Peptides against a protein of PDB entry 5JXT. Designs and how they scored, part 204

Target 1, 319 residues: chain A of PDB entry 5JXT
Amino acid sequence: SLLPKKEINVYIGMSEMQVKWYQKILEKDIDAVNGAGGKRESKTRLLNIVMQLRKCCNHPYLFEGAEPGPPYTTDEHLIYNAGKMVVLDKLLKRIQKQGSRVLIFSQMSRLLDILEDYCVFRGYKYCRIDGSTAHEDRIAAIDEYNKPGSDKFIFLLTTRAGGLGINLTTADIVILYDSDWNPQADLQAMDRAHRIGQTKQVVVYRFVTDNAIEEKVLERAAQKLRLDQLVIQQGRAQVAAKAAANKDELLSMIQHGAEKVFQTKGAFGTMAEKGSQLDDDDIDAILQAGETRTKELNARYEKLGIDDLQKFTSESAYE

## One batch from the design tools (peptide; made by RFdiffusion4, then SolubleMPNN)

Design b2_p24_6_s3 (from b2_p24_6, 8 letters changed)
Fold by OpenDDE base, seed 2:
Structure b2_p24_6_s3 (fold): chain B 319 residues (1-319), chain A 24 residues (1-24)
Amino acid sequence: as target 1 above (319 residues)
Amino acid sequence: TEPIPKEVIEEKDKKAQEILDKVL
């Protein structure tokens, strides 16, 4: 018998460096962000802005020339310059102390490179699989992680590579460092730990940058997931949730939190108050707030029928 | 928290795969 997985969205403020880079990304394309490009603004340009903002939410060192150097040295700056890394660093210490093992998923292989540097810096033993990993090396990494008495604490995976039917039930914690545009890809990733052979309570932590584009990516993913569930339950195969955001949806997502980001001097939320000096009580407060906001988000979409969920996708179709 | 039966998990996995095959 398998226990239900517990899913918690962890809402995280940007570091000062992330705010500065987020501002620079918006400023570089300010005419597109303000909608001044009108009907001529390319969907490709908006998708590029979205991709850069998502990189910023993950880690500022995903940008060329963002990392301090030369010399390029891994130090505490790798952690305090990204809000998600500050929270991750505290959570991993707690998870390890509990005798748990963790899968970390990202959409970005280059973020896994940063997470490898972090694992080496903290002395965490890890395995890695991404889209470039050879088939034999994937088998070897899975076997090394799953072996009885494995000293590998962390498994780093791209969400797409983790979706490939692999069994990782020797882990009980899943961290989604970022989210897929398709909520089903994230479900498939977490189901690598939440499967037959799991003996522990699986807990899923979804990291979400607060007051940024990722909050809107999450809302859209939750809406799509609810629509997909209702379509299956009602047997209405024809309600294909629009797979791709339109231009106006992308623009609205880019604009979300942009004004507050432009007005902000320094970091956001708990990152402004405590920076990297989070204690165990701060982590408990972040997790409790995240659990509350997760319940509120789910309750918002549980009340919506197919027609309401379609109006949200169709008003964005006729404008 | 009550344990989920194996059959319910297998049905969820099957439904999740059917959704993915339609969205890919």
Scores: peptide ipSAE 0.027, ipTM 0.555, DockQ to the pose 0.012
Fold by OpenDDE base, seed 1:
Structure b2_p24_6_s3 (fold): chain B 319 residues (1-319), chain A 24 residues (1-24)
Amino acid sequence: as target 1 above (319 residues)
Amino acid sequence: TEPIPKEVIEEKDKKAQEILDKVL
């Protein structure tokens, strides 16, 4: 029988470089961030700010002129300049040592390019599939990863390209490096490892930048997932209608943690305390705190009815 | 208010993501 998957949100502080870039993104559009544009502010402008903030949460080198160079060389700076990479680097060592294999999903193909550079730098054998990968090359990559005795440790995938019905049950660990706005896309990604033919306990690590826009992306995804579940259970297809964030919801998401980001000099959380010098005990503490917050988040939404979830999409934007 | 079909929601999510992907 397939064991239930374990899902753990891993809450990660920004590096000093991420904080500086996050501040610059907010400052560039400060009038829009403060809501001074009012009803005239375009939804597209707010979506662009959200995108830049999500890029910052993933890796600052997604921005032109952020990478140290010339010369452009892969080094430890690729890791310590992004909180998610610091945690990933420690977590992958543990995953490899335990004899597990890992799927890493992202929304951003350009982040997969950074993860390829990282894999080469650490000597990790990997496969890659994204939206541009030809159908035949996808089959070849899947077969190479799934073959008995495969030396491929990591599979790098864009969430939506990896969601397309493939079987990757030869992996037992899933890392969601970022989250889709649609929680069903992330579930479909998890279901590549969590499927018939899996013999191990599947563990899903969802990376979430703490005190940033990604917490609000996660909350909205969790609200939508609970709403979808209740709609399926109650047969009420009508309720799923509010999926697209309005301007006020986008503005609230952009404002989340912004004040603390502006006040911060240096990194956040464990990244401020230890930076790249995270040890195994720090990783255990991050995972334990993440497991607790994940249980609390799930328990918050499990108690909500359809009517409460419909109201909460309006009120929890202001809390 | 008529139920928005799941397909229309998925298309809106897809269009939102296509806007996001064009800014990437």
Scores: peptide ipSAE 0.007, ipTM 0.354, DockQ to the pose 0.012
Fold by OpenDDE base, seed 5:
Structure b2_p24_6_s3 (fold): chain B 319 residues (1-319), chain A 24 residues (1-24)
Amino acid sequence: as target 1 above (319 residues)
Amino acid sequence: TEPIPKEVIEEKDKKAQEILDKVL
């Protein structure tokens, strides 16, 4: 029987470099961030800020001129400059030691490029599929990963390309390195490992940059997922249509944690305390804290009705 | 594990893309 998947949000502090780049992104568009643009502020500008902030949460090297060089060398800086990479690096060691195999999903193909460099640097054998991967190469990569006794530990996928009906039940761990705006895309990604033919407990780790826009992306995705579930259960098809964030919602998302980011000198949370020196106990603490916050988040939305979830998309713009 | 027929993958891919395109 397929065991229920265990989903854990892993809340991760920004590195010092991420904080600096996050500040720089906000400062570049400070008038828009402060809402001073009013009705003149374009939704496109806010979406661009959101996209840059999400890039920062993923990895600073997604920005031109952020990578140290020349010479451009893959080294420990690839890891310590991104909180998610620090946690990933420790978590992958644990996953490998457990004899598990892992799917890593991202929205960003350029983040998969960084993850390839990381895999090479750590000596992890991997497969990759993204939106540009030819159909034959996708089949070959899937077959190479799924073959009995495959030495491929990691499968790197864009959430969209990995969502495409493929069977990856030879993996039991799923890492969502970032979240889709559509929680269904992430569910489809999880369902590559969590399906008929899975013999292990599937564990899903969702990386979330703490005190940043990604918390609001996660909250919005959780709200939408609960709304979709309730709409299906209640037969109220009309509710699904308000999928796109309005300007005020985008502004609220951009503003979330911005003040604390501006006040912060250095890294956040465990990244400030230990940086790249996280041990196994620190990872356990992060995972436990994440499991608690995940339960709290789910419990918050489980209590909400359709009407409350529809209002909450408006009220979360005022807190 | 029998390889999933290309047509079945393509149909699932198409349906997944249609879902994604509706949500984008």
Scores: peptide ipSAE 0.014, ipTM 0.359, DockQ to the pose 0.015
Fold by OpenDDE base, seed 3:
Structure b2_p24_6_s3 (fold): chain B 319 residues (1-319), chain A 24 residues (1-24)
Amino acid sequence: as target 1 above (319 residues)
Amino acid sequence: TEPIPKEVIEEKDKKAQEILDKVL
């Protein structure tokens, strides 16, 4: 019998480098961030800011000239310069010790390149599939990962490429390194491990950068998921069509946490306190806090009707 | 925790795919 999946949002502070790059992204477009463009502000400009902020939340090395060098070498800097990598590095050690196997999903193929460098640096054996992977190579990677006694610990996937009907029930842990705008893409990614033939408890860790745009991406995704569920239950299929964020929603998402980011000297939260020196107790505390916030987030949207879920409830960070 | 029926999972997978195909 398939056990219900356990889903935990893992809220992660930015590294010092992420804070500095997040500030630079906001400063570059400060007039747009402050709403000074009014009705003249282009939706495209706001979407570009959102994309850069999401890159920053994933890894600073997604920006040209962000990598330290010369010499350009893979070392501990690849980990400590991104809060998600610090948590990932500790979590993977725990997962491996438990005899689990892990799927790591991202929206960004260039983040998978960073994760490959990380896997090589740590000596983790992995498979990879992205949008550019040929069909035959996808089959070969899946077969190599799923074979009895496979020494492949990690499967690196882009969320959409990994969503294409594949069975990965030989993994029991799923890490969503980032989130899709469509919560159904993330569900499909989880359902690669959470299928018939799974014998273990599937655990899903969703990484979310704390005090950043990713919290609002997550809230919007949770809202959309609840709306989609209610629309299906009530037979009202036409309501789901406004999936694209408006300008005011995008602006509110960009503004979320921006003031605190500008005031911050150094890293955020647990990254400021411990940095790369997270221990097993720090990970347990992060996971426990994440489980609480996940329950609170779900409980917020479970009480809302269709009409409430059609309104973006932006608590603006400027009150 | 009760096991989720196969048919419910397959229907969710199908609905999720139909939503992805509209966003791809």
Scores: peptide ipSAE 0.024, ipTM 0.530, DockQ to the pose 0.012

Design b2_p24_6_s4 (from b2_p24_6, 7 letters changed)
Fold by OpenDDE base, seed 4:
Structure b2_p24_6_s4 (fold): chain B 319 residues (1-319), chain A 24 residues (1-24)
Amino acid sequence: as target 1 above (319 residues)
Amino acid sequence: AEPIPKEVIEKKDKEADEILDKVL
């Protein structure tokens, strides 16, 4: 029988470089961040800020001229300059030692490019699929990964390209390096490993940059997922209509953690204490804290009815 | 499992990219 998947959010502090770049993104559009544009502010401008902040949470090298060089060489800087990479690097060693195989999902094909460089640098054998991958090459990559005795440890996928009904039950670990705005896309990604034919306990690690925009992306996704579940249960087809964030929601998301980011000198959280020198105990602490916060987050939304969830989308804009 | 038709993949990729371009 297929075991239920275990899902945990892994809350990760920004590196010093990420904090500096996050500050620069906010400073560049400070008038929009402060809501000075009011009703006249472009929704597109706010969306662009959200995008840049999400890029920063993933990796600072997603920005032109952020990578150290010339010479442009892959080195330990690829890891220590992004909190998610520091955690990923330690987690992958553990996963490999356990004889597990891993799917890594991102929204950003350009992040998969960084993850390819990382895989080469660490000597991890991998497959890749994104939105630009030809159909024939997708089949070949899936077959190469799924073959008996495959030496491919990692599969790199864009969440949406990986969502296409493929079977990757030869992996038992799923890492969501970032989250989709549509929680159904992430569920579809998880279902590549968590499907009929899986023989292991599937574990899903969702990376979330702590005290940043990604917490609000996660909260919004959790709210939407709970609403979708309640709508299905109650047979009320009409609630599906508020899919797009309004300007005030986007502004609130941008402002979340901004003050603390401006006050921060150096890195955040465990990245400030240990940097790239995380040990196995530090990883266990991060995972345990993440499991606790995941339970708390789920418990918050499970208690809410449809009417409460519709109200909460309005009140969390004033704190 | 039958392979997903190419046209279905291309359509979903386009829909994915259009959503990514709107959200990213």
Scores: peptide ipSAE 0.013, ipTM 0.354, DockQ to the pose 0.016; fails the geometry check
Fold by OpenDDE base, seed 1:
Structure b2_p24_6_s4 (fold): chain B 319 residues (1-319), chain A 24 residues (1-24)
Amino acid sequence: as target 1 above (319 residues)
Amino acid sequence: AEPIPKEVIEKKDKEADEILDKVL
């Protein structure tokens, strides 16, 4: 029988470099961030800010001129300059040691490029599929990963490419390096490993940058997922249709944690305390805290009715 | 498992793009 998947949100602080870039993104459009444009502010402008903030949460090297160089060389800086990479680097060592195999999903093909450089740097054998991968090459990569005794430890995928119904039940760990705005896309990604033919407990780690826009992306995705579930259960298919964030919702998401980011000198949370020197106990603490916050988040949305889930409650941008 | 037809892949990639464009 297929075991239920275990899902854990892993809340990760920004590195010092991420904080500096996050500040610069907000400062560049500070009038829009402060809502000074009001109803006249372009939705497209707010979406561009959101996308830049999400890039920052993933890796600062997604920005032109952020990477140290010339010369552009892969080194430990690729890891310590992004909180998610610091946690990923420790977590992958543990996953490998336990004899597991891992799918890593992202929305950003350019982040997969960084993850390829990282895999090469650490000596991890990997496969890759994204939206640009030819059909034949996708099949070849899947077969190479799934073959008995495959030396491929990691499969790098864009979440969209993962949605294609691929069977990757030879992996038992899923890392969502970032989240889709559509929680169904992330579920479809998880279902690559969590499918008939899986013999292990599937564990899903969802990376979430703490005190940043990604918490609100996750919250919105969880709200939508619960709404979709209730709509299916109640047979009310028409109710699900307000998928697009409005300007006020986008502004609230951009403002979330912004004040604390502006006040911060250096890194956030465990990244400030330990940085790249995270040990196994620090990882266990992060995973335990994440499991608690995940249960709390789920319990919050399980109590909400359809009418409450249709209202994006902008809780205070500063809580 | 039978290989998913290229057309089905392209359709799902397009649907995923349309979902992003609706959210963005």
Scores: peptide ipSAE 0.013, ipTM 0.374, DockQ to the pose 0.015; fails the geometry check
Fold by OpenDDE base, seed 5:
Structure b2_p24_6_s4 (fold): chain B 319 residues (1-319), chain A 24 residues (1-24)
Amino acid sequence: as target 1 above (319 residues)
Amino acid sequence: AEPIPKEVIEKKDKEADEILDKVL
């Protein structure tokens, strides 16, 4: 029998560089961020801000001219300049010591490029699949990863490309480096490891930048997932209609944590205290805090009915 | 800055919804 997957949201502070770039993104469009554009603000502009903020949460080197150089050399700066990389770097060492193998999913192929550089820098053997990977190369990468005695520790995948029905049950750890707006895409990604043929406890780590837009992306995804579940359970097909984020929702998401980001000089949370010097106890504390917040998040949405979930998308626009 | 015409805003909002619908 397949064991239930364990899902843990891992809440991660921004590095100092991420805070600086997050501030710069907000400042560039400060009138839009403050809602001063009103009805004149385009939803496309707000989506562009959201996309830049999500890039910042993933890695500041996703921006042109953010990487230190020339010379452009992969070094420890690739890790300490992104909170998610600091946690990933420690977590992968633990996962490897446990004799586990890991799928890492992202929405961003350019983040997979950074993760390839990281894998090379750390000497991790990996496979990669994204949206541009040819069909034959996908098969070859899957077969190389799944072969008995494969030395490939990591599989790097874009969430959408990795969702395509492939079997990766030779991995037991899933890292969602970022979240899809569609929680079903993330579930499909998890189900590459969590399916028939899995013999281990699948653990899913969802990385979430704390005090940033990604908390609101996660909340929206959790709301949608709960709504989808309730619609299926209650047979109410009408509720599955286009919950495309409105302008006010996008604005609320952009504003989330913005004040604290502007007030912050340096990194956030454990990244401010320890930075790249996170030890195993710091990781355990982050995972424990994440497990608690995950339970609280789930418990919040489990109590909501369909009508409450439909209203909550409106009330989170007024707080 | 001249006010953005409503039609341009509506077009951009539609384009944004189409992007969201592909991402959602």
Scores: peptide ipSAE 0.020, ipTM 0.482, DockQ to the pose 0.012
Fold by OpenDDE base, seed 3:
Structure b2_p24_6_s4 (fold): chain B 319 residues (1-319), chain A 24 residues (1-24)
Amino acid sequence: as target 1 above (319 residues)
Amino acid sequence: AEPIPKEVIEKKDKEADEILDKVL
C-alpha cells in the first residue's frame, strides 16, 4: 500500500546578501511598496516587484552583477549567500546518508542552472528536465534516473515540466525549492514520486523564505487549495478561485515583512546565528518548527468556509 | 483539472525566463 506523503514547510531565513538585495528591490519601488500610487498604480509594476522578491528568496545570483567576480568561480559563496542553499546543502547530505534519492523542483530554470553548478561543486550526480528540454532528452533523463542501480542522486526539474505525467517513484524525497501560485502544480510535482510503485515513505520539503513574500504566496496557495477541495465536495463547480491576485492583495504581499527587512542588519533567524555552519541539530530544529507551522497553517484553512476562502484574509499579524 | 498543455507550460516558462532576464 502507498503510505501517505509527509509534507513539511521548511521556513528559512534570508542570508545577509538576500536581505541587502531584498531592501534594494523595495527601495527602487518604495512609492509602490508604500501604496503612494493608490488606484493609479500599475498591476504590472506590482507583479514585477513580486517577481523580483521571489527571485531574491530563491538566490541573489538571479540578479545581474550579484555574483562575486571576477574570477567567476563556483565556491562556498554559492551556498552561504542564499538561505535555501545553506539548508539544501545540509539536508542533501542527510538524504544521501539515509540512502534516499531526491527530486528538486523550482519555477525558475535559471535556479536550476545554479543548482547544476552546486551539484558539480559538491560532486552530486544529477539529471535535469526543464521547459526547454527536448522530448527525447526528457525520456533519456527519466530512464537514466529510474534505471536499477542508477548513480543519479538528484533530479532537477522545473515544477511544470516535472508535472507532465512522468513516473519518478525511484525517488522518495521531494524538495519544492519554491512554490507555484497554483497549488495543483506542486501537487502534480509531488505525485511524480507519490504514486503506485513507490515503496518508501515520501517526504516533501517545501522551502519558504521566512519574513518574506513567499509566506504570503504559500498562504494564498493553501487558501486556493482548500477552496478547490470545498467546491468539489459541494458540487459547486462554478466557483473559479480568483486566478490572479488583485492590486491590494499584491501590495499586501509585497509589504509583508518589509519593515523588519529594512530594520535588519545582516541575515535573518538561524542564518544570522549560524550562517553556513548549520549542524544536524539546527536542521532538526528547523524541520520541527516547520512541521508545527505547517499544522497551524493547515488548521487555519480547514476551519474556513467557501465564503471566507473567497475573501483574501489579510491577517494583520504585524502591527 | 486538465493538465496544462506542454506548449502553454513551455511558453509560460519562457515568458517567466524572459521576464527574469529583463530584470536581471
Scores: peptide ipSAE 0.014, ipTM 0.412, DockQ to the pose 0.017; fails the geometry check

